# Ledger of designs, part 262: peptides against a protein of PDB entry 5Z08

Target 1, 168 residues: chain A of PDB entry 5Z08
Amino acid sequence: RQKDEWAKKTSSLMKQLDWFIGEHLGAMLAAEELGGPVVGELMEIDPDDLSAGFNAHGKLKKATSQPDLDRRQRRIDDIWGPQDEQGQAHKRKRGADEALAASAEMRDLIEQLMNKLVEAGGDNSATYVEIPRESAAARFLVRSKVAMFHPNDARRLRLVDFGRDLDD
Target 2, 222 residues: chain B of PDB entry 5Z08
Amino acid sequence: GLPRLIDAIEEASKIPAKRRQTPIKPTIEKLTTHLYTHGASPDSLLRLADLLTLRNHLDQASLAAITRNLYPSSTVSDEVVLRFIGALGHGQLKPTLALQALFLRWLVMVYHLLENPGVLGQVYGVLFDLLDTAAIRPQLCHLLALVTRRKHVRPFRIQAILTLSRQTGGDPNLTGLLRVFKNYYPEIIVGDATKGRASAFKHPDPQWRQHLDEIQQRRSEA

## One batch from the design tools (peptide; made by RFdiffusion4, then SolubleMPNN)

Design b2_p25_1_s4 (from b2_p25_1, 15 letters changed)
Fold by OpenDDE base, seed 2:
Structure b2_p25_1_s4 (fold): chain B 168 residues (1-168), chain C 222 residues (1-222), chain A 25 residues (1-25)
Amino acid sequence: as target 1 above (168 residues)
Amino acid sequence: as target 2 above (222 residues)
Amino acid sequence: LDDLHDTLRRLIEEISINIAKLKKL
């Protein structure tokens, strides 16, 4: 009886998580990945200042020297810029495709993190997932305090074990 | 009980050690044993926070022993947190930097028991401005890594930590805090001078954590 | 609007706790 209630509750929560990622989070993660605002709070820093980035001295770089940032900013301008009617439909479709891709990346990353925690059987060294890049999804999980990077390797991410206090 | 032990220590704390009629050490040992076995209630935590943070005639070894055994049996109030934060920094009326480092370590270890974690976010500026104090920097960076939210990551603070990192030759705790900032602003370039290993901010004392969990579980059964 | 970070944390925390409870049975 209790097992069935916990299983039903877990299934309900997973459906809520999937809905939350798809309907609310995916588009914002896609915007962050394209060089837009970081998910979760109003940008109090000028978007142009963020796009410029910080040099080794903590000074804002001038926007002109980062061709990859210019490509991201062009993609943001392509998604959020003034759109002519025919351009709007193609850009809306592209924005929807990027939001779906970001949602899929977040779902897959959460699934891998949960699976590794389950497989590790309490061994914290075995709980790390290898990530190909520091994505908007990975950063959002860390900001949410549900994941942590390995101290020596930013390509290794682990889930926070919220269940640990139950095993003692 | 614990309240009577605190009463005896409060009265003894008003008197210089050379003028006490009875040694306080046996009463401190009884207090620390009680705290280790049962923890401290919210009311007892507030009284102990005042004993630890206010200038009195207790010796540094006794203050450190109380701090190392300061297990909450319940939640930690905003008032208790603010007593410890108010005790940080330089000044003749402030606790020693060694004791301040123990307070910061304690706040890290009990962070999940705070009634309102947002209280630390309200005093973020006070904590951040103490990063130049080398003796407390390791524990301070760890606490800031827990407390930091987007609203705290400002251009002037990014510049300040980068400057301090260069001045310290790349302190691994500052590099660890910069990594936390980079989660909110991906555009932060951790310069070549910060190629040092970032601190992981691991739990400071796993045995203390386990013992805290045992004390917290007994309350849920009562 | 609940903080998106807090919403995600709550969901993952509750899922993780329920999974841990299921493993103990």
Scores: peptide ipSAE 0.442, ipTM 0.683, DockQ to the pose 0.314; fails the geometry check
Fold by OpenDDE base, seed 4:
Structure b2_p25_1_s4 (fold): chain B 168 residues (1-168), chain C 222 residues (1-222), chain A 25 residues (1-25)
Amino acid sequence: as target 1 above (168 residues)
Amino acid sequence: as target 2 above (222 residues)
Amino acid sequence: LDDLHDTLRRLIEEISINIAKLKKL
């Protein structure tokens, strides 16, 4: 009986998480990946100034046309720029596709993180997921205090074990 | 009880050690034993925070011993936090930098018990401006890593960390804090001087954590 | 906006706790 109730509750929470990722996070994560505002705050700093990055001296790099950053800014402008009618449908579709991709990346990452935590059997060294890149999804999980990078390897991410306090 | 022990220590703290009629050490040992066994209530924490942060005639070893055993039995109030924050930095009236490092370590270890974690965010600037103080920097960076939110990650602070990192030869704690900032601003370039090992900001004392959890658990069952 | 991080945290925390409870039984 209690197992069934907890299983049902877990399933319900997973559905809520899936919905939350799809309906609220996906588009914002996609915007962050495209060089838009980081999820959870309108950057008071001009996104263009931030896209230039900070050099080793903490100075805003002059927007050196790093072709990839210019491509990223162009992608933001392509997603959020003034939509002419025919451009609107393609831009909306592209934005929707990027939001779906970001949602899928977040879901997959959470699933991998949870699976590794379960499989590790209490071995903290075995809880790390290898991530192919530092994504908006990975950064969001870290900012949310639900995941942590390995101190020596930014390609390794682990879930925070919220269940640990239940075993002792 | 704990209040009576605090009373005795408060009275002794007003008197220079050479003029005390009785050694305070046995009373400090009783206090630390009591704190270890039962923790401190919010009211007791406030009184102990005053003893630890205000200039008095208690010796550094006694103050350090109290700080190392300062287990909250419940929550930590904003007032207690602000007493410890107010004690930070340079000044003749402030505690020693060694004791300040213990206070920061304590704040890290009890961060999850703060009644309002946002209070540290309100004093973020005060904490951040102390990063040049080498003696407290390790614990200060750890505390800032817990407290930092996007609203705190400003260009001038990014620049300040980068500058200080260069000046310190790439202090791993500053690199660790900058890594926290990068979560909010991915475009932050960690310069060559900061390519060093970042601090993991691991819990400073796992045994202290476990013992705190045991004290806190007894409260939840009562 | 503090709401998104907190919402995600709450959901993952509650899921993790329920999974841990399921393992203990």
Scores: peptide ipSAE 0.441, ipTM 0.667, DockQ to the pose 0.331; fails the geometry check
Fold by OpenDDE base, seed 5:
Structure b2_p25_1_s4 (fold): chain B 168 residues (1-168), chain C 222 residues (1-222), chain A 25 residues (1-25)
Amino acid sequence: as target 1 above (168 residues)
Amino acid sequence: as target 2 above (222 residues)
Amino acid sequence: LDDLHDTLRRLIEEISINIAKLKKL
């Protein structure tokens, strides 16, 4: 009886999470991946200052034509570029596709993180998921205080174990 | 009750230890035992914060003992937070840096009980400007890692951490804080000086946390 | 915006807690 109730509640919460990711996060995550504002926080900093990045001396790198900036800017321009009707439809479609991709990445990452936490059986070392890149999704989870990077390896992410407080 | 114990300690705090008619230690032990068992109400927390932060004749061991047992039974008000923040830094009227480190540790451990977590965000600059103080830096970085939002991550602060990290030989707490900043600014290059181990900002005292949770649960049942 | 992070955290926390409860049974 209790098991079925908790299973139903978990399923309901997962549906809510899926909806929340799809309807609210996906587009914003896609925008962040494309060089737009970080999800959940308006960049009050001049985008030009941010695009330049900070060197090891904390000085703004002059916007050297780093090819990755050009790719990001092209993607932004592809999403936000000129308003021609055909261009807008293609941009809206591409924006929708990027939002769907970002939503899928977030869902998959959360699933992997949860699965690893479940599989680890209390071994903190086994809770880490290897991530191919530091994505907007990964950063959002960390900012949300839901995930943590490995202290020595930014390619390893783990879910915060909210269930530990139940074993004590 | 707790208020009467606080009254006795407040009165004793006005008098130098050598001039006290009665030893304060037994009263401090009663206070700490009471705090451990029941926690402190918001009103009691404010009074205790004043005892801890204002210059008085209490010994450092007593102040540390009170701080280590300063379990909130309820929420922590902005006023209580501001007492502890106001006590930070250098000055003849300020508590010792060792006691300040305990206050920062306490703020970390009770962060989830703040009535308004935003209050720490409002004093973010005050906290950030104390990062050069080595004695409190570990706890300060941990607190800042909790408090930091995008509005706080500014180029000048990024530069300040990078500079201080180089000057300290890559303090792992500064590296940990810089990693928090990197979540808001992915473009932050953690330079060679930050090849060091970043602090994971683990809970400072799991046993204290557990005991706090037990005190807080009793409140929810009441 | 604090709402998005908090909403995600709440959902994941509640899911995690329910999963942990399910494992204890």
Scores: peptide ipSAE 0.443, ipTM 0.660, DockQ to the pose 0.346
Fold by OpenDDE base, seed 1:
Formats: C-alpha cells, sequence, structure tokens
Structure b2_p25_1_s4 (fold): chain B 168 residues (1-168), chain C 222 residues (1-222), chain A 25 residues (1-25)
C-alpha cells in the first residue's frame, strides 16, 4: 500500500517534471544557448552588453569582429534577419527545434544524474556524471541548487542527495 | 538549564578576568557541554550571539569554544544572523578576524536552518565588500557561494572578483566564487591567470554536521 | 510564476525523497 502510494506519487512528480521541462524550460534554455538571456532571469543587462561578453578584466568586450562571435551573431542575425514570411516560419521552426533539443538535453541530464545517485549507494565519488560541455541545462541545475560541479573538474556534475537525511 | 548558564556568563562578561570572584572557565565548559548535548534554542542563540559579537571581558578561547559548539536545536532567526553579520569587518568594537572567520564558518554550517535564507541576500553587499580581508576570505567566499543569486551577480562585482583574483595570485576561493557567478553569466572568462583550482566549498566539518543532525532529529521526536 | 529554479528544485527534491523512501522498503 505505502509502496504503491509512493510509486504513484513519484510517477506523478516525474510527469510534472517532464511537463515543466517541455513547456517552460526548453525554450528558455534554447534561448540561453543561442546567447539570449539566462533562464529565469529578467536580464536588466542590455542584451547588447551580454553579447559582447566580459574580457579578462570583467569589462564588457566591445563588439570586435571575432569569428566565433560572428557565428553567434550570425545565429542572432539569422534569428533577426529580414522579416520575410518564409524567414519567420523558418525561424519559428528552428526555434522550436532548438527548444526540443534543449528539453531533451535537460531530461537526459536529469535522468543520468538521478541514475548515478541511485547506483552510487551513498558513495559521493561515484555520483558524478561526465558532461561534454557546460550547457544551459547544467548551469540551470546548479543555479537551482539541485546539482553541483566537481570542485576540480567542471566536466563532472552530480545531483544533490536530498534523500541522505532519510537513511540516517 | 542553559538560560542560567548564559546568565552567569553574561554577568561574568561585564567584569575583567582579574576581578571575577569565580573562574569563568568551569561555567564556559558547562555551557559548551550543554550546547553539545542539547543545542541552543532560538532565544538562547540570540543571547549567545550578543555574547559573541559585543565587546565584553570574555577571553578569545572561551568565545571560540562557544562558537564551535553553537548547535541550533531549532531554526536560526534573522536577528541572530544579523548579529553575526554586523560583527564582521574592521573596527575596535568588532570581534577579532579569527572569531569572525568562525562566525562565517558557523553561518555556512547552519545555512539550511535559517528561517529566512533571503536575509543573507539582503546584506550581500556588506559581505562582498569584505572579500579583500584575507583572514576571513575563505569562509566568506563559501558563504557567498551559498547566498549568491542572479540579482547579486553584477558587472562591477565580476570585475571586483577578477581584480582581486589577480592581486591574490588566483585565490582558489575567489575562483570558486567566480565559478558560481559563471552559472549566471556564462560569458565570464575565468582568465588564464586563474590557473588555480577552484575551491569546492565542501562542508567545513563533517563531524559537526553529523552532530547537528543528531540534535535536530531529537527536536522532531519531542 | 514561482521562481523556475525553486519549482525545479522542489520537483527534484520531492522525487529524490520518494525514490529514497521506495529504496528503504
Amino acid sequence: as target 1 above (168 residues)
Amino acid sequence: as target 2 above (222 residues)
Amino acid sequence: LDDLHDTLRRLIEEISINIAKLKKL
């Protein structure tokens, strides 16, 4: 009886999480990956200031024509390029595809993090997932205080063990 | 009980050690033993915070011993937090920097028991402006890593950390704090000069944590 | 809208707690 109730509650919460990722987070995560605002933040910082990034002196880089900025700027320009109806439809489709990809990345990352926590059996050293890049998804989990980077390796992420207080 | 021990220490704290009729050390030992066994209620925490933060005639060893045994039996109020924050920095009336480091360490270890974690966010500027104080920087960076939210991550603070990191030769605690900031601003370049490992901000004392959990568990059974 | 971070934290925390409870049984 209790096991079934907890299983049902877990299933319900997983559905809520999936919905929350798909309906709310995916588009915002995609926007962050494209150089848009950080998820959940009303950026009081001018988007133009953000696109410039911070130099090693923490100063806003003035838009100097660096080629990697050109790829992000081209993606922004491909996003803000001339408003032909066909261009808007392609932009909307690309935005939807990026939102789906970001949602999938977040779901997969959460699943891996949860699986590693369960498999580790309380060994904190075994709970780390290797991430290929520091994604918007990974950063969002850390900002949410549900995940932590390895102190010495930013490629390793672990879930916060919220269940630990139950095992004692 | 704990209130009577606090009363005795409060009265003794008003008197220079050479003028006390009774040695304070046995009373401090009774207090620390009581705190270790039972923890401190919110009311007792406030009284102890005043004893720890206000200038009195208690010796540094006694103040440090109380701080190391300052286990909350319940929650930590905003008022208690603000007493410790108000005691930070330089000044003739402020506690020693060594004691301030213990206060910051304590705030880190009890952060999950704060009635309102947002109170630390309100005083974020005060905490941040103390990062140049080397003696408290490790614990201060750890506390800031817990407290930092989007609203705190501003260009001027990013610049301040980067500047201070260069000046300190890449203090790992500053690098750790900058890594927290990078979660909110991915474009932050942790420059080549920060070849230093970022601090993990691990729990400062696992044994203290375990003992705190035991004290907190007894409250749930009462 | 509850802070998106708080919403995610609540969901993951509640899931994690329920999984831990299920593992103890």
Scores: peptide ipSAE 0.444, ipTM 0.673, DockQ to the pose 0.326; fails the geometry check

Design b2_p25_2_s1 (from b2_p25_2, 17 letters changed)
Fold by OpenDDE base, seed 1:
Structure b2_p25_2_s1 (fold): chain B 168 residues (1-168), chain C 222 residues (1-222), chain A 25 residues (1-25)
Amino acid sequence: as target 1 above (168 residues)
Amino acid sequence: as target 2 above (222 residues)
Amino acid sequence: VEEWAKKTKELEEIYQRLKYAYENL
């Protein structure tokens, strides 16, 4: 009975998390990976707008000339910028694909972090997941105070152990 | 030696102050005196970083005293740095914001001793997102001013600083950080009313620097 | 049971922290 209740609750939470990642975080993480705003720093600042400069009111001046946009930033402008009808389908598809990829990366990373925490049996040294890159997902988990980097190796990420603190 | 003092404090940190057989204050005073005189080795720094950043039964005055005397005798590892970074932000498990401000001040003062200064650049987002936290903002802006590279100066971060600067009535530390950003993007308009109010990010403690230099020199002679 | 309880508590905290970050960052 209790095990089944915990299993159901875990499954429900996982579904909610998967939905939240897919519907909200994925697109934002994709934007960050593509060199756009960090998740939580969502001001749509076009790099073109950056090149035009910021006024004292924090409004971008309209750029008159497209500077050599970093390839990543063009991808965000492609995802979030005003899209003309014919460019829209390819840009929407690319945006959706990048959002899906970011969602999958976040989901997988959370799962790995959770699994390592459980497997470690209280050994903090064994709780680290090796990350192939500093992803938007990894950064967001650290910002969210969900995870922390290994002190000596930013390629190693661990979950914050909340379980010990909730029982006190 | 320093390791034995740390051992005693680590053991005492596991026990509530009311349940300790002996007051820890004399041992803290011995530790801080030793740190002031000799500094901390990399291994000792890591152990002290754990004592400072992990939830334990040490009092805030003791933690602050250790932090104020946390002179590295050599380099500061990425491990030590990220213990302090991991301790930043809000939460019941986090050190007090007052102690976090001391950690950030410490990181500023030891920045030149980091084994890998790039480690702070890797956690730049984490640091940047804490700028709304008024209690740590002065030291955080100073640290970010040291850490900031062109890759960190993104449009959204420029706008975030501008927005937060407006919301704070033009915090001089935010204006100071925005001036650092302007070095990479000259087109950033820092409003004239804010130009006069920018922090210069001077060394937070010249006496502490001098004493650190004396500790570091003794290592080069050994 | 304890492992599942821990996992569930961790997931709840992860979800809340991610949501908080999304809403406030």
Scores: peptide ipSAE 0.265, ipTM 0.379, DockQ to the pose 0.246; fails the geometry check
Fold by OpenDDE base, seed 4:
Structure b2_p25_2_s1 (fold): chain B 168 residues (1-168), chain C 222 residues (1-222), chain A 25 residues (1-25)
Amino acid sequence: as target 1 above (168 residues)
Amino acid sequence: as target 2 above (222 residues)
Amino acid sequence: VEEWAKKTKELEEIYQRLKYAYENL
């Protein structure tokens, strides 16, 4: 009975988490991985604007030469131009695929972190998951205070032991 | 007094825990209690900075406990600051990144007590180049937000934050830092589209602040 | 039972923290 209740509660929470990851986090994490804005502000500083430097008044030095406008305009047009319906569809599809990938990565990472915490039996040294890269998922878990990096190795991630914080 | 406690800890720090005749924990507890009650003088603060930043045989819990109670009773010297800055980054002789994060947090919390806040501006590059280190990035961005002046806001650093922001996909601390940059260069497009809440860089520990203020008040009355 | 309770509490905390982060970060 109690085991079944916990199993049901766990399953319910997992479904809620999976939904939350899929609907909210996945796209954001994908944007993060794709070199989009850090989940939040689309920092579209045109690299060419940055290269032009800033005037003494802290304004972008308008590169007076017309040719850089064409490259920017192309990039803006490549970003915002009338993407043929096919180009928009491909971009949307790619974005969706990346969101799915990011969602899957987050889900897998959470599962690994939880499994390691259970397997470790209270040994904090055994609770680390080795991550192949610092992913958006890993970083978000850390930002969320869900996980923490190994103090000496950013390739090792562990779940924050919430149980200790409750008993202390 | 505090100097004698530091002496005992310094001597114990030279010896591996397994070879110590006496547990250091009671001495650490006395130290942290003393620090909590009275703070650290500039001289004691320097000695403690060395204990915290130099490789020794002190356990991480003890180092963290000292750092959490490292209330300056007075000002914080450039030398103390530089010890903590010099302890940042990767390397076999460096403190753990967790401890480095505590040091950065400490520097944020004591920033108003620095004898020369400009010292952090001099090491701005060193601090900035550590932004890729995720474990310390939150506190590092907060410190940089305090330290940043127009002279530090350079195109290459703007681009570096933008690139790192992209690579880190949402670090609100980087966004917060870039908002600080935008104050000096309004033309920096911190993209509006995703409401990534830039970190407001709130004080990391209001209780610690309050207690610091109480310690500092006693100095003003003496 | 204890392991499941722990796992459930952890999941709940994970979910709340992720949600909080999403809403506030």
Scores: peptide ipSAE 0.250, ipTM 0.379, DockQ to the pose 0.226
Fold by OpenDDE base, seed 5:
Structure b2_p25_2_s1 (fold): chain B 168 residues (1-168), chain C 222 residues (1-222), chain A 25 residues (1-25)
Amino acid sequence: as target 1 above (168 residues)
Amino acid sequence: as target 2 above (222 residues)
Amino acid sequence: VEEWAKKTKELEEIYQRLKYAYENL
């Protein structure tokens, strides 16, 4: 009974978190990754706005096309490149894809951080997740005081243990 | 006078040190003493900027000594500024990065004497694209902190600073520049994750400033 | 039970902090 109540509460909170990430954070995180405003301060960034990319005034530019690691930098360059109509459609799709990717990255990172905290059994050294890059997601978690970097290694991120701070 | 000293150094700069009939060091010392005492006119500044920025046979110690004593007696023209900006970056024809850092420091210290401060705003992109060059980054961030206006604060530049800040482990100069950007766009989160204290961009040489002010005052009395 | 309670408390705090950051940062 109690286990089932906790499981239901956890599931409900996870759904709320997934919704919040998908509807609010994903687009903003994608904007930050694409060289937009840093996630946190309330600019309602429309995903269509992400696709257009940002102009010189922090306003959306119109769309251009290019590929992967080069594509993200080229996505910035493409977001910042000259406005043609074919570019816009490709950019809208790209902005949506980046918002989805940012949402997935945030969700996965939260899950990894939580799993490591549980697995560590109170050993703070074992609570660190290795991150391949410092993402917008990782930075937002740190700004939100949800996570912290290892003092000597920016590739290692851990969840803040709120349970200890609440019971002390 | 100063023009004759510059003439002698210009001629000597065309010849490798081992092939000079006379050591140039005594002429450099006379030049730096004259500059320290009287400053440089706009015309002399332009000629000295060419000596400092163009590839020649002057030694690095002499070039650094001239740069450290490059007091303007009046204003600094756009042409002089553009010589120093054009000397920045990587390349076999460019001055050393150590000398480029001295040029950027000089531009910071004479910023208030520019005939047109807007000239630096026009070349803002060129300056900004050099932020990855670690050897000049401290002075470059300071100069950019003076030059930055709302029109320069662009999303791609915000992200470029954030990315570079991470790659550098939170360079205090980049954090300082990002704080300047935040004055124009409050929505920029200067994350606590930048473990480094932001640079305050204090004047790099208070004694040099005081001596410059003394040289500038003599002009207003003449 | 305690592990699930801890996990739930962590999730709630994560959600609140992320929401607060989104609304105020």
Scores: peptide ipSAE 0.248, ipTM 0.362, DockQ to the pose 0.220; fails the geometry check
Fold by OpenDDE base, seed 3:
Structure b2_p25_2_s1 (fold): chain B 168 residues (1-168), chain C 222 residues (1-222), chain A 25 residues (1-25)
Amino acid sequence: as target 1 above (168 residues)
Amino acid sequence: as target 2 above (222 residues)
Amino acid sequence: VEEWAKKTKELEEIYQRLKYAYENL
């Protein structure tokens, strides 16, 4: 009985979280990933990305040499660039696809963080998830005080253990 | 001595004001007088940091009075710093934003006494993310101005400051922080909306600094 | 039971913190 009640409560909370991520956070995280307003400010962007400088809007100037930055800037320009009519439908679809991708990234990251906390059995050193990049999702989790970076490695993220704070 | 005063306040902090057998105010006044005269040792600082940052039954005026007199007699440990950083932000268990502003002001004023200034660099993100909180922003920008290194200046943080600067009508503290960022990346265009007067991040309390220096000197002579 | 209670408390706290962050942005 009690196990089933906790399992139901966990499932209900997971559904609420998935809904909240999908309906609210995903679009905001996608906007942040696309150089929109920062929803969670805790990112390390590579210093080499800064070498191109910033325009008056805080956008990186096109460094000729980094094709991936040019792709991201093109995505920003594709979403926020001048609205030609045919461009709007493609922009909306692309925005929706990026929101779905950001939602999936956030959900996966939360799941990995929770799994690592459980697997670690109280060993704080084993609670870190390796993240391929500092994402808007990772940032938002840290801003929300849900997660924290490793003090020496921004590629390592762990869940904040709330269990100690709730039993004290 | 200071430890006995802290003991009495710790015990009183567990009890609601209406249920205390003795008024706490005289003990707080003795504590603040002692702190003003002698400062706090590292051990006493940790205990006082816990009293200031953990939820207890101490009144806001008492907590503010302790914070205003929190002169380190020595260094400030990473543990003490982390107590104050952990107390920042919103939540029912967090200190009031007014107290958080005092804690940030304190960290600015004792920054040169940190055993490891790098600890603030490790929690840089936690600090940076609180910039939207208007009540603590002035002191937070000042602390970030001290802590910021090249590794912290990132495109998203530049964009975040620029966005928040627009939303706040050009908060001079944000413009001041952006100027610190510009020292590491000269190519940062502080847009026309940020043509506002940047904060110079002057010491928050010159008298407090002078008194701190007097406390620190007495320790070097002992 | 304790493990499920812990997971549920963690999820609740995650949800509340994310919601709070979202509502104050």
Scores: peptide ipSAE 0.242, ipTM 0.382, DockQ to the pose 0.255

